# Peptides against a protein of PDB entry 4XPM: the designs that were tried, part 87

Target 1, 160 residues: chain A of PDB entry 4XPM
Amino acid sequence: VMLHSKNVKGFLENTLKPYDLHSVDFKTSSLQSSMIITATNGGILSYATSNNDVPKNSINEINSVNNLKMMSLLIKDKWSEDENDTEEQHSNSCYPVEIDSFKTKIYTYEMEDLHTCVAQIPNSDLLLLFIAEGSFPYGLLVIKIERAMRELTDLFGYKL
Target 2, 67 residues: chain B of PDB entry 4XPM
Amino acid sequence: DIKGTIAFDTHGNVIESTGVGSQRIEDIGDLSKVTLDAEGFAQVQGDSLLVHLYKRNDITLAVYTSA

## One batch from the design tools (peptide; made by RFdiffusion4, then SolubleMPNN)

Design b2_p16_8_s3 (from b2_p16_8, 8 letters changed)
Fold by OpenDDE base, seed 5:
Structure b2_p16_8_s3 (fold): chain B 160 residues (1-160), chain C 67 residues (1-67), chain A 16 residues (1-16)
Amino acid sequence: as target 1 above (160 residues)
Amino acid sequence: as target 2 above (67 residues)
Amino acid sequence: LDKFIKEGLEAIKKKF
């Protein structure tokens, strides 16, 4: 099975959808953005955003993309630091997880007023990154990204 | 007669909150320290509200009621 | 998760 760029884009777009619980009156907002970036440089390989009302090639669109690039780079840098910091790996912002015998970690980071979480796709040079509003609870964000990674088995072990 | 809920993980991070639970996120610190019975239940008096706890698979559900 | 919440609510209802 091969995961093409269009498939990845569609996948990321689907991750934007709100989390809706029916047993209790709880529903989140949509994710602000969802990205797959390189662990090496924080380069964006694919992304989806809920702000689709921005015209293409507009100054607002350029600023939006540049903002995503900046955030991805910052988060990659923070992730890289934490991956080499035992103390940070044992903080409440780090969730070790195992998917199909592959181990990875989910990190939560507050970026200004946004809630973010990032995780290395197992044994790959890729990171999955979710950016949400501050109202999106971290515990649920972690669950969301963990479940999303389980659907990206085609990218496990992917090397640039 | 549920007044609200909080679900949280072992890291103390919120998974969901509703009703009065959304206004009592700070309770997680104390609720996480409550000793549960063998079945994963506990009941705690939280000010004017009663909190019913259920934990399974590293997720704790807190249900707030008036009694 | 929703299933857990649902089951938890029912379990609490029975317990207390």
Scores: peptide ipSAE 0.742, ipTM 0.950, DockQ to the pose 0.835
Fold by OpenDDE base, seed 1:
Formats: sequence, structure tokens, C-alpha cells
Structure b2_p16_8_s3 (fold): chain B 160 residues (1-160), chain C 67 residues (1-67), chain A 16 residues (1-16)
Amino acid sequence: as target 1 above (160 residues)
Amino acid sequence: as target 2 above (67 residues)
Amino acid sequence: LDKFIKEGLEAIKKKF
């Protein structure tokens, strides 16, 4: 079964929701953005953003999209470099994980004042990318993206 | 009474923090080195507070109390 | 995760 673009968009929108714990008084902000990008050139295949109050086709919307394109490219470049760097793969910023017998890695990157997390969708040419405010804990961001990837089995093995 | 909490992973990254725990993120470095008992518990004295540790499934929960 | 936190709080309460 193949995921349709509309379904992927809806999925990414759902990942924006804040993490709300009830056992303790802890709740995060919404993710700033959630994206699926190509591992080859950082091109955005699908995205969602919490800043949806911007008028469509406005200059502010265009600027926000351009900013996402820039960030996706920068993060893709960092990811690509780290995938070719054994030392970086053993840093505390890299989480090796296994999902349904597929191995992948989750990387955390600080981008200016933002907290980001990126992971290759298992055996695919695609990356899942979360961008959050600096107040969003990295450990929780990793948990969030891992659980999100478990719901993207239709994209496992996807090749461009 | 609980004064705060910190949950962190094996990489030393924060998962959640509340109360005084939010102001003591730097404690993770030392807390991660604490030897736990067979059941995954430990108690550590930290400044004027006690820190109660529980670790399971690669996640450590630290609970700060006055006693 | 919330289940873990709840479990931990209860476990600590019983332990100490």
C-alpha cells in the first residue's frame, strides 16, 4: 500500500501537536514544522507548519516556505556529512534505532535557537524532519520522531 | 512533597522537566553516573534537596524532594 | 512515556 500525498500531509500535521504529560505538569509547544525531504538534495516532498495563520500567497507565506527550504537543505547537508563520519555517528547527537527489523539513525541538530531532529526513513531515500522551539527537549523530540516513523511503514524502502 | 522532576535518556538528553528540576538540568551529568540497585533505584543528596532515581527501559526519572 | 512517568512516581513513592 502506498501513501497518498494528502495522507502524508495530514500525518505531518498531526505530528505538530504538543506533547502533553498528565502524570506531571509538563506540556510542550507545538512543533514549528514537520517535513519529509529527499536525502539526495534536501527537496521538500511534504511539510506542515504550526504557523498557519499567515494569509495564503502572501509575502510572509512565501518567506516562511523559503525558510523551510533553506533549513531542510542545511539539515540534509549535516545529515549527509554525519552519515559519512564514523565519529559523529558515535556522538550523543546520534541515536541508532531499529524499527520492524530496519535499522536507521536519529540525529539532533541545533539550528540557531531551534531544536531539530532528523532521521532517514528506513531503507529509503527520504528523511523525516522535525523543527521545534529551543524549549522542546531533545530527548523527547527523539522519542517523538521515532514513534512517528513507526507509522510511516508505507514509505519504508521508498526510492526516488 | 515533590519539588520537581527530570526525565532523561541514556544520551543525557532531557525528556521532561518540572519544578526545581527545570532549574537543575546540569545535574544530569552526575545523576547519569549514579549506580542503581538491582531494582533500578538510587537516592542522592543534592544541595538542600534529595534526588530519588528510577531507571527502566533506558529512561531515568529523577524526583526532587525536601526529604 | 506518560505511563512510564506514572509508574516511576509510584515506584519511587513505594521505595522511599
Scores: peptide ipSAE 0.742, ipTM 0.950, DockQ to the pose 0.837
Fold by OpenDDE base, seed 4:
Structure b2_p16_8_s3 (fold): chain B 160 residues (1-160), chain C 67 residues (1-67), chain A 16 residues (1-16)
Amino acid sequence: as target 1 above (160 residues)
Amino acid sequence: as target 2 above (67 residues)
Amino acid sequence: LDKFIKEGLEAIKKKF
C-alpha cells in the first residue's frame, strides 16, 4: 500500500496514542507531537499533535505551529551534529538499530521539560520525531519509535 | 506482594515503572551491574525492599517485594 | 513488551 500524505498524517496521529501495559498498572500520556521532518532543513513535511483545542487560524495556533517548527529545527541540528560525532554515537542517547537490513540510529534528546527522540528513516532525507512529556520514559519512547519506523517502509530511500 | 516494578534497557533508560519502582529509578545504576545467573535471574537487597531481577533480550525487569 | 513483562513476572514467581 502506497503511503500518501493523508495516510502519513493518519499514521502519525495513531502514534500519539498512549502506551498501555496490562500486565502491570502502567499507562503513559499521549505523545505531544509526532512529525516527519527533513534532515536537511528540519522542515516539517507532516505532523500530528495531541493539542488540538486551538481554533483554526487563530493566533494561538500560529504560535503552536511556530513552536513546533522551532523544536524540529533544533532537534535536526542536534541530530546533524551527532551524526558527525563519534563520541555521541556511542553515548547512552544513541541506539543503533537495524530494520529489514537497513541500519539507522535513534537519538534521545531532552528539550526543556520534554522527552524527544528522533531517527533517520533508512536511506532517506527524512527524520521521524516524537515529542512527549517528561513523564514518558526514554526507553519506551525508543521502542515506540522503532516500531513506528518499521511501518514506514514506503518512505525508505526517500530523497528530496 | 509486589510493591513495584522497573523495566529498563541496556542503556539504563526506563521502559516502565510502577509502584515503589517509580521512586527508585536511581537503583538502575546498581541493578545494571548485578551478576545474573545462567537463566538470567538475580535477587538483591535494595534498601528495605528485596529486588528480583530477570533479564532477557536486552530488557531487565526488576520486581520489588517486601520479602 | 507487555508479553515480556508478563512472562518475566511469571518467571520470577517461579524462580523465587
Scores: peptide ipSAE 0.740, ipTM 0.950, DockQ to the pose 0.819
Fold by OpenDDE base, seed 3:
Structure b2_p16_8_s3 (fold): chain B 160 residues (1-160), chain C 67 residues (1-67), chain A 16 residues (1-16)
Amino acid sequence: as target 1 above (160 residues)
Amino acid sequence: as target 2 above (67 residues)
Amino acid sequence: LDKFIKEGLEAIKKKF
C-alpha cells in the first residue's frame, strides 16, 4: 500500500488539529501549517494550512502560499546546515529518534514568532515540517511530529 | 490542592503547562537537576508552593501545590 | 501523553 497525493494531503490536514489534554486543563492552538518538502531544494510536495477566512484564489491566499514557499526554503537551508554541524546535532534543539529501526532527527527552529519543527522522513529525500504559533510548546511539537512520522512508513526510503 | 502543572522532556522543553506552572517555566532548569527516588518521585520546596515530581519514560511531570 | 499525565497525577497523589 502506497500513500497517494490526496492521502498525503488529508494526512497533513489531520495533523493540524490541536492537542487537547483532558487530565489537565490544557489545549493548544491548531498548527498553522503542515508540509512535506524536498530535502534537496525545499520544494513543497504537499501542504495543509489552518482554515482562515481567506477566499480561494485570492491575493491573500497567493501571498500565504508564497510565504510558505519562503519558509520551507529557509527551514530546508537551516536543516541542511545542521545536518553538517555536529555541535547543532547535540543541542537541545535536536532530537535523535528511531522509528522501525530507521534513524532520523527532529529539529526545532524559531521562525520569527513561530515555533517550527522539521524532520527527515527516514531514508528519504523528504522532510516533514510543522509550523505553529509561539504558544505551542516545543516539547509537545516534537512529540507530535514524531508520532506523525510513524504514520508515514510508505514514504520511508522515498527518493526523488 | 493543585495550583498548576508543568510537563517537560529531557531537553528541558515544555510539553504542557497549566495554572501557576505556566508562569514558572523557568523552574524547569532547577527541577531537571533534582535527584529522584527509585520510583521516580521527588518533592521540592519552593517559595510558597510545594513541587511534586514524577518522571517516567523521559518525561517529567511537576505538580504545584500549596502544601 | 494524556494517559501519562493522568497516571502521574494519581501516582503523586498516592505518594504524597
Scores: peptide ipSAE 0.742, ipTM 0.950, DockQ to the pose 0.842

Design b2_p16_8_s4 (from b2_p16_8, 7 letters changed)
Fold by OpenDDE base, seed 5:
Structure b2_p16_8_s4 (fold): chain B 160 residues (1-160), chain C 67 residues (1-67), chain A 16 residues (1-16)
Amino acid sequence: as target 1 above (160 residues)
Amino acid sequence: as target 2 above (67 residues)
Amino acid sequence: LDQFIAEGLKAIAEKF
């Protein structure tokens, strides 16, 4: 299986869109970031952010990228710990799901004032990671990431 | 657009809060007094935000929106 | 709790 960088990037950009509850007054904010990272090292394979108006090669861009790298590593570490902890897998922050007979788990993590959600792409060495504002309910993040993973079947079983 | 949420129990204890709801915990006192309809819903105007209420199984969810 | 919130949001969206 080969990852097509531009196609994946476009997919992640689309995931940034607000969760629409079919009511104008009940639409979430856009995600801050959406990423595919490695489960082994937390390395970012692809990412999308909502604020792309930052000039390229600016100090602000560098800081934002570095922040994403830090976030991805921290979340990867938390995920790794939870995957080896039976108690955490049964907490209210872990959501077992099944997609086309493939099993995976969705985890939610509070990162400062941000709401994050991460899930291993089934049978793969990859994690899908959403970062949202604190106003984004975890329940909706979970639904959003589950639906997104259903569109990533080509990455199921992907090994590094 | 959703600006935040608060979930609280019948004793006014915060179960969870998000967004602007985290800064408006004091609203629980007033929100707990709001009369809900037969289905457990209500709307309350607060400041510049509209609060939508939903109660089920002794838990109340408050959703803050701009309109 | 997260599931409750999600369901509540959907219910509110349908109600109002």
Scores: peptide ipSAE 0.406, ipTM 0.688, DockQ to the pose 0.237
Fold by OpenDDE base, seed 2:
Structure b2_p16_8_s4 (fold): chain B 160 residues (1-160), chain C 67 residues (1-67), chain A 16 residues (1-16)
Amino acid sequence: as target 1 above (160 residues)
Amino acid sequence: as target 2 above (67 residues)
Amino acid sequence: LDQFIAEGLKAIAEKF
C-alpha cells in the first residue's frame, strides 16, 4: 500500500473548507489545519493549512510547521491516553462511529483557544486531525471529520 | 458566517461558548428574556451581530452571525 | 451537547 502524497495533500486542502449548512448565515470558518499523522509517534505524514501566505523556507514557515508538529504530538499523546482509558472513551468528548462496518472513535480536544478533532482511520496506524478556531462548534467538527473519513477508504487498514 | 456561539441553561449558566460568544457571556441575561416563538426560535439584533436563538430541553443555543 | 449544537445549527438554518 502506497500513499500518494499529492492526492492526500489535495484531499486535506479540501477539508479546510468551511462547513456549510447551505446558508450563508451559518457557514463556519475554514479549518486552520488538517493533517494525517502517525498514531505511533505523532509524525506528520501530510498536512494542509489555511494560511499559506508565508514564503517557503522562511523563518515564519518553519515556526508554523514546528507549531503543527507540537500540536500533532500533543494530540497524539492525548488520543493515546484516551484509547487506554475506558472512562474517557465514554465521555462526551468521544464519539464512536462506524464506517462501512469499520469501527473508530472521534475525539475532541480543546487546545488553548483552538478546537481540535482527531480520529483513527479505521484499522490503520494513521490519525486524521482537524484544527479549527474556537468559533467552530465541536459538533460540526465531528460531523466534518466523519464525512472526511468516509472518503479515505483507501487508507483503511494502512499499517506503517 | 458564524462568529461564535453560546449554549446556556435555564439558570443562565454557560455550558459552552465559542468564538465571539466567549466574549459576550454578559448577553445571556438579555437573551434569556427574549420571547421565543412556538418552535423555540428567535432573532435578536445586537450592536454589530445578529443573534439567532434556539431553545430545546431547557438549553438555549445562541448563534452570532454578521447578518 | 455537541450533538445539540449541531442539531441547533441545522434547525436555525432551516428556520431562518
Scores: peptide ipSAE 0.402, ipTM 0.693, DockQ to the pose 0.238
Fold by OpenDDE base, seed 1:
Formats: sequence, structure tokens, C-alpha cells
Structure b2_p16_8_s4 (fold): chain B 160 residues (1-160), chain C 67 residues (1-67), chain A 16 residues (1-16)
Amino acid sequence: as target 1 above (160 residues)
Amino acid sequence: as target 2 above (67 residues)
Amino acid sequence: LDQFIAEGLKAIAEKF
């Protein structure tokens, strides 16, 4: 399966938008970052960030990208550890889900003051990762990432 | 808009709180007395915020909103 | 707890 970088980038950018609960007149903040990373080594295949005001090739941009690389690696490591731990798979921070007969798990992680959520794209070597501010409820992050994965069926089964 | 949340158990112990909920732990006493509907829901108007309640099993979630 | 919160937030959104 071929990854269409522009299409994936656009998709990830769309996931950044706030979660809007119209019924209770509530809208979250935008996600800080949305990424597709490798489950193998945490390498970033595609990403989107809400902070688009940073000049390209600036030191701040480099630091931002480096931070994302660090976060992706750390979360990949946590995910990998949890996937190899039966107890962690039954914790309150693990959500088993099924999408069109494909099974995966959603994990939530507190990363410093940030709320993160990660899930393996079903049967793939890829992880979808959301990073949000601490004000973003974990419950809504879980719902958001599940719905997002339903739009990534083309990546199901993707192997590196 | 959601202004905060409180999750508490049947003993009134705080399990988690966010936003304005962290400053309204004292509300648990009153919230715990609210009669829920058959599905475990209720709405309670506070001083300036509306509280949405959801209870399942032994845990209650209170969500503070502006309306 | 996370699972409960997810359910609660979703349920509240649907109920009210």
C-alpha cells in the first residue's frame, strides 16, 4: 500500500480541529499535534501541528520538530511496553476497539502536562498519535482518535 | 462550554477533577444527593454553571458547563 | 477511570 503523503498530511491537519460537543455547547482546544508514526521505531511518517506561525527553517521550528520526534519515540516505547503487558492492556487507560472487524487498542498517556492518545492502525506497523493540552479530556481524545482511524482504512494492514 | 469536571465515588471521594471542578470539590456533597433519571443522568443548576451528572456503577461524573 | 470518563462524556453529549 502506498502512502500518499499529501493526502495523509491533509487528513492529519483536519484532525487538529477542536472537538465540538454541540449538545452541551462545548468546544475543546485544537490538538497540538497529530502524527502517524512507525510502531517499530517511532519514526514520524507524517505530522500536523497547530502552531503554524513558526518561520520555516527557524531554530524554533527545529526545536518543535525535535520535540515531536522525542514525543513520538517516547510514546512508541510506552505503547510497545503496554502491548507486551497483559495487565496494562486491561487498565483503565486502554480501550480495545473494533473497526470493521479489525481490532486495535487505544491508549492514553500523560506526557508532562499534555494529554496524549495513541492507537495502532489495525494490523499495521503504524500508530496514530494525538497530542493535546491538558484541558482536552481523555475521553474525548479517545472518541476522536477512534473516529479518525475509521477514515484511515486504506492504511489497515500497512507493513513497512 | 465545559468549564470543568469532577469524578467521585459513592463515598464522596474525588477520583479526578479538572478545570473549575477542581475548585468545587465541596459540591460533591450536594451532587451526591441528586436524584438521577432511569439512565443515570441529571442536570443541576448551580450558581453560574450547569452541572451535568452521569453515574454508572459506583462512579459519578459531573460536568460543569456554562449552559 | 479513562474508560468511564469517555463513556460519561459521550453519554452526556448524547443525552443533553
Scores: peptide ipSAE 0.391, ipTM 0.672, DockQ to the pose 0.210
Fold by OpenDDE base, seed 4:
Structure b2_p16_8_s4 (fold): chain B 160 residues (1-160), chain C 67 residues (1-67), chain A 16 residues (1-16)
Amino acid sequence: as target 1 above (160 residues)
Amino acid sequence: as target 2 above (67 residues)
Amino acid sequence: LDQFIAEGLKAIAEKF
């Protein structure tokens, strides 16, 4: 199985869309970023951001990408530590889920004023990572990422 | 639109609050007295906001909306 | 808690 960068990019861009609770007329903001990173090093394999107004190869783009790299690494480190900590796996910030008989865990982390959510794509070396504003409820992030992973079955078992 | 939320336990302790809920912690006293239906729901008209209540497993969620 | 809030929001949306 090979990663198709263009297809993955499009998928991640679609995940940026707000979570809309139509019945109560409530809609979140768009995700700030959506990423697939390596579980081993926290390297970014693909990403999408809601702010696409930055010209290519500009200093602002470089800074933005560097920030994402930093966040991905930090979150990967937190995730890695929690995966090796039984107590953390039973905290309120860990959500075990099962998708088509594949088990994984969803973690929520506050990064400065941002709300983040990360989960290992089942049996893979990949993590799916959502970054949102602080106004985005963690619970909705969890639901969002769980639903997103259900659409990434082609990446289940992906090894680097 | 949701204007805010408050989550509180049976003792009235704030577990979490967001938006206008963060400024209306004092409402817990009154909200805790509201009789919920068999499914754990209630709707209470406030001063300018409508409060939607949902309780499950001894945790109550109050959601403040304009309508 | 976060999951509860999410589900609660959905439940409220369905109820009202």
Scores: peptide ipSAE 0.399, ipTM 0.610, DockQ to the pose 0.256

## One batch from the design tools (peptide; made by RFdiffusion4, then SolubleMPNN)

Design b2_p17_1_s1 (from b2_p17_1, 9 letters changed)
Fold by OpenDDE base, seed 3:
Structure b2_p17_1_s1 (fold): chain B 160 residues (1-160), chain C 67 residues (1-67), chain A 17 residues (1-17)
Amino acid sequence: as target 1 above (160 residues)
Amino acid sequence: as target 2 above (67 residues)
Amino acid sequence: MSKEELAELFEKLLKDI
């Protein structure tokens, strides 16, 4: 199934859902945000947020979007630096993964009190970015983003 | 009689934690070094708690019990 | 707990993840 703009938005919204591990009675919060951004400039192509209490086109919404833009840019810059740093790629914050026959990396970044994960969609100019509260464990966040990325095969190889 | 759990990956990052496990995240460093048997099991006696370990597919589950 | 019980819990956890 081809992922179009609306489908991508819906996909990102679905990734916001929390984990509920019934076997051990462990629950997470929803992701704060889920985004697809450009690896080149950190521009947001699509995004979803869990906070829907803000009216559309309000000043508060504009401010929140601006904040996401800033975080996107910062994370893109950090990602770019790490992609050119062998030492950072061998840290516990970097997870080399292979999806089908494509290799990529998942990075975890602390953004103030937030837990974030970012990964390049294989062979593309796009990054998938999750932003969660500090209570969301990194190990689980990595699993979440890996599985999500496996559903974005239509974007593999996407070039700007 | 489970008092808590910790699950963690090969990077030492938490996947989940519950009960007393949530207060013992620092144990991951030592637990990750425990030698497992051929089936992936181990037991580690702590202070007042026994830790039951099982690892498979790069995920380790630690279960804390009183005995 | 037994090894079997632990393994069973692990399997349930894997399914939840």
Scores: peptide ipSAE 0.802, ipTM 0.955, DockQ to the pose 0.924; fails the geometry check
Fold by OpenDDE base, seed 5:
Formats: C-alpha cells, structure tokens, sequence
Structure b2_p17_1_s1 (fold): chain B 160 residues (1-160), chain C 67 residues (1-67), chain A 17 residues (1-17)
C-alpha cells in the first residue's frame, strides 16, 4: 500500500493518541506534535499537532508552526551530531533497534520542558519525531515511536 | 494491597509509574542492579515497603506493597 | 503478592503498551 500525503498526515495524527494503561491505572497526555522531517536539513514533510482548535491563519497558528520548524531544526542538528559521535551512541539516550532486517537508532532529547524522541526511518533520509509533555515518560515514548516506525515500512529506504 | 508501581527499561528510563512509585523514581538505580532468580523474580525491602520485581522482554516491573 | 500475580500483572501491562 502506497503512502500518500493524506495517508501520512492521518498516520501522524493517529500517533498523537495517549496511552491508557488500564492494568496499572496509568494514563498519559496526548503527544503535542508528531512529524516526519528530512535528515539533511530538518525540513518538515508532514506534521500533526494536538492543538487543532487554533484558528487558521491566526498569529497563534503562525507562531505554532514556526516553533515546530525551530524544534525540528534543533533536534535534527543534535541527531546529526550524535550520529557522528560514538560516545553519544552508547549513552542511555540512544536505543539501537532492529525492525525486520533493518537497523536504526532512537534518540531521546530534552527540549526545554518537553520530552522528545527521534528516529531515522531505516535506510532513509527521513526522521520520525515525537514531541510530548515532560510528564510523558521516556521509556514509554521510545516504545511508542518504535511501534510507529514498524508501520512505516513503505518509507524504508526512501532517499531524497 | 498495591501501593504503587514502576516499570522501566534497560536504560533505566521510566515506562510508567503510579502511586508511591511515582515518588520513588530514584529507586530505579538500585532496583536495576538487583539479582533476579532464574524466573526473573526478586523481592527487596525498601523503607517500610516491600518491592516485588519481575523482568522479562527487557522490561522490569516493580510493585510496591506494604507486605 | 505472589509470583503468579506479579507475572499476570506484567502480562496485562504488556498488552496495554
């Protein structure tokens, strides 16, 4: 099944859903944002946000989009730096994972008071990026992004 | 009976926390070093609470009880 | 709690995440 732009947007919107762990009565907030960005320059190819009630073409919407662009660039830069740093790849902030026969890494980054998680879509020039509130635990965020990555097989190997 | 829980991964990062567990995140450092039996279980006495540990699939669950 | 109860809770947790 081919992923169209509309399908990608819908996928990202679906990732915003919170966890409800009934077994232990633990609940998270929704993700603030979910994005697919380029690994080369941090350009946003698609995104979803939990604040959809912001009026269109308003100054608040513009500020929100600009904020996402800034965070995307900052996280991409940190990711690029870590990919060239063997020591950082062995830190607790880096999770080597294997999906099918493909290997990738998941990184966690603290951005101000937000918890973020980023991973390169296997063998591609694309990154998947989750932004959550500080109350969203990193271990669960990593699990969330790994499982989301497993649904993006159509993008594996995508080159710009 | 259960006073709280903490679940954490092999990196020491929290997966979930509830009850008294939410106030004892710092325990992860020590709990991660506990030797588990062949079935992946252990018990640790910690500050008037008993901690029940179970690890499988790179996830450790700690359950805090009064006894 | 027993080992069995703890394991059962763990299994339920795995299903939730």
Amino acid sequence: as target 1 above (160 residues)
Amino acid sequence: as target 2 above (67 residues)
Amino acid sequence: MSKEELAELFEKLLKDI
Scores: peptide ipSAE 0.802, ipTM 0.955, DockQ to the pose 0.920; fails the geometry check
Fold by OpenDDE base, seed 4:
Structure b2_p17_1_s1 (fold): chain B 160 residues (1-160), chain C 67 residues (1-67), chain A 17 residues (1-17)
Amino acid sequence: as target 1 above (160 residues)
Amino acid sequence: as target 2 above (67 residues)
Amino acid sequence: MSKEELAELFEKLLKDI
């Protein structure tokens, strides 16, 4: 089934759901935001946010969207730099992964007090980006984004 | 009699932490260096707590108990 | 805590994540 824009939006909304690890009684918050952005310019193609109580077209909404755009651009820039830096690719902030024989990397970045992780959708011009509160552990965030990417096979190889 | 837990990956990043484990994230550095037995288990005495370790599939679970 | 109990807890954790 082909992923349409509306389907992608719904998918991203579902990724916002928190973890509830009943086995050890550990719970996370919801993701603050989940996005698909361009690897070239950091443009947001689709996004979901847990902050939906802001009135539409309000100044607060505009500021929130602008902040999201800024964060996405900054993270894209960091990602671009790291993709051209062998040393950074061997740091604890980089997770090489293989999904269905496609290789990609997951990077974790601290953005102010937020925990973020980003990964190139395999062989594509797209990045998947999760933004979470600082209480969301990086190891679990990495697992979350890897699992999410495995569900985005329709976007593998997507070129702008 | 579990007092807390820490689960972490091979990069030393936390997957989850509960109880006393949440206050002992710094233990990961030492715990990651512990030699495990053939089945992936180990026990480490730390302070007044015993740490039970089990590693499989690049994930280590540390369980803190009183004994 | 036995090894078996620890392994069981680990398996439950894996299922949760």
Scores: peptide ipSAE 0.802, ipTM 0.955, DockQ to the pose 0.916; fails the geometry check
Fold by OpenDDE base, seed 2:
Structure b2_p17_1_s1 (fold): chain B 160 residues (1-160), chain C 67 residues (1-67), chain A 17 residues (1-17)
Amino acid sequence: as target 1 above (160 residues)
Amino acid sequence: as target 2 above (67 residues)
Amino acid sequence: MSKEELAELFEKLLKDI
């Protein structure tokens, strides 16, 4: 089934769900934000946020969206740098992964007090970006984004 | 009785932590260096607690018990 | 705890992840 814009939005909203590891009684917070952005300019194609109580068209909404735009741009820039840096690709913040014979990399970036994770959707011009609170463990965040990417096969190879 | 847990990946990043494990994240550095047996198990005495280790598929689980 | 118990907990954890 082809992912349409509405389907992508719904998908991202679903990724906001927290983990509840019943086996060890560990729970996370919800993701703060989940986005698909362009690898070229860091432009937001679709996003979801757990902060939905902000009135639409309010100053607070505008500020929050602008903040997301800023973060997406910064993370895209960092990602671009790392993709051209062999040393960074071998750092502890880079996870090379293979999904259905497609290779990609997952990067973790700390943004102030937030934990972020970004990965290029295989062979595409798109990045999947998760933003979480600092209490969200990086190891689990990486697992989360990997699992999410496995559900985005329709976007594999997507070119702008 | 389990006093806490830590799960971490091959990069040393936390997957989860509970109980006393949440207060011993710094143990990951040492735990990651522990030699495991052929089945992926090990035990390490730490303070007054015993740490039970099991690693499989790039994930290590550490369980802290009193004995 | 035994090795079996630890392995069982690990399997449960994997399922939760």
Scores: peptide ipSAE 0.803, ipTM 0.955, DockQ to the pose 0.912; fails the geometry check

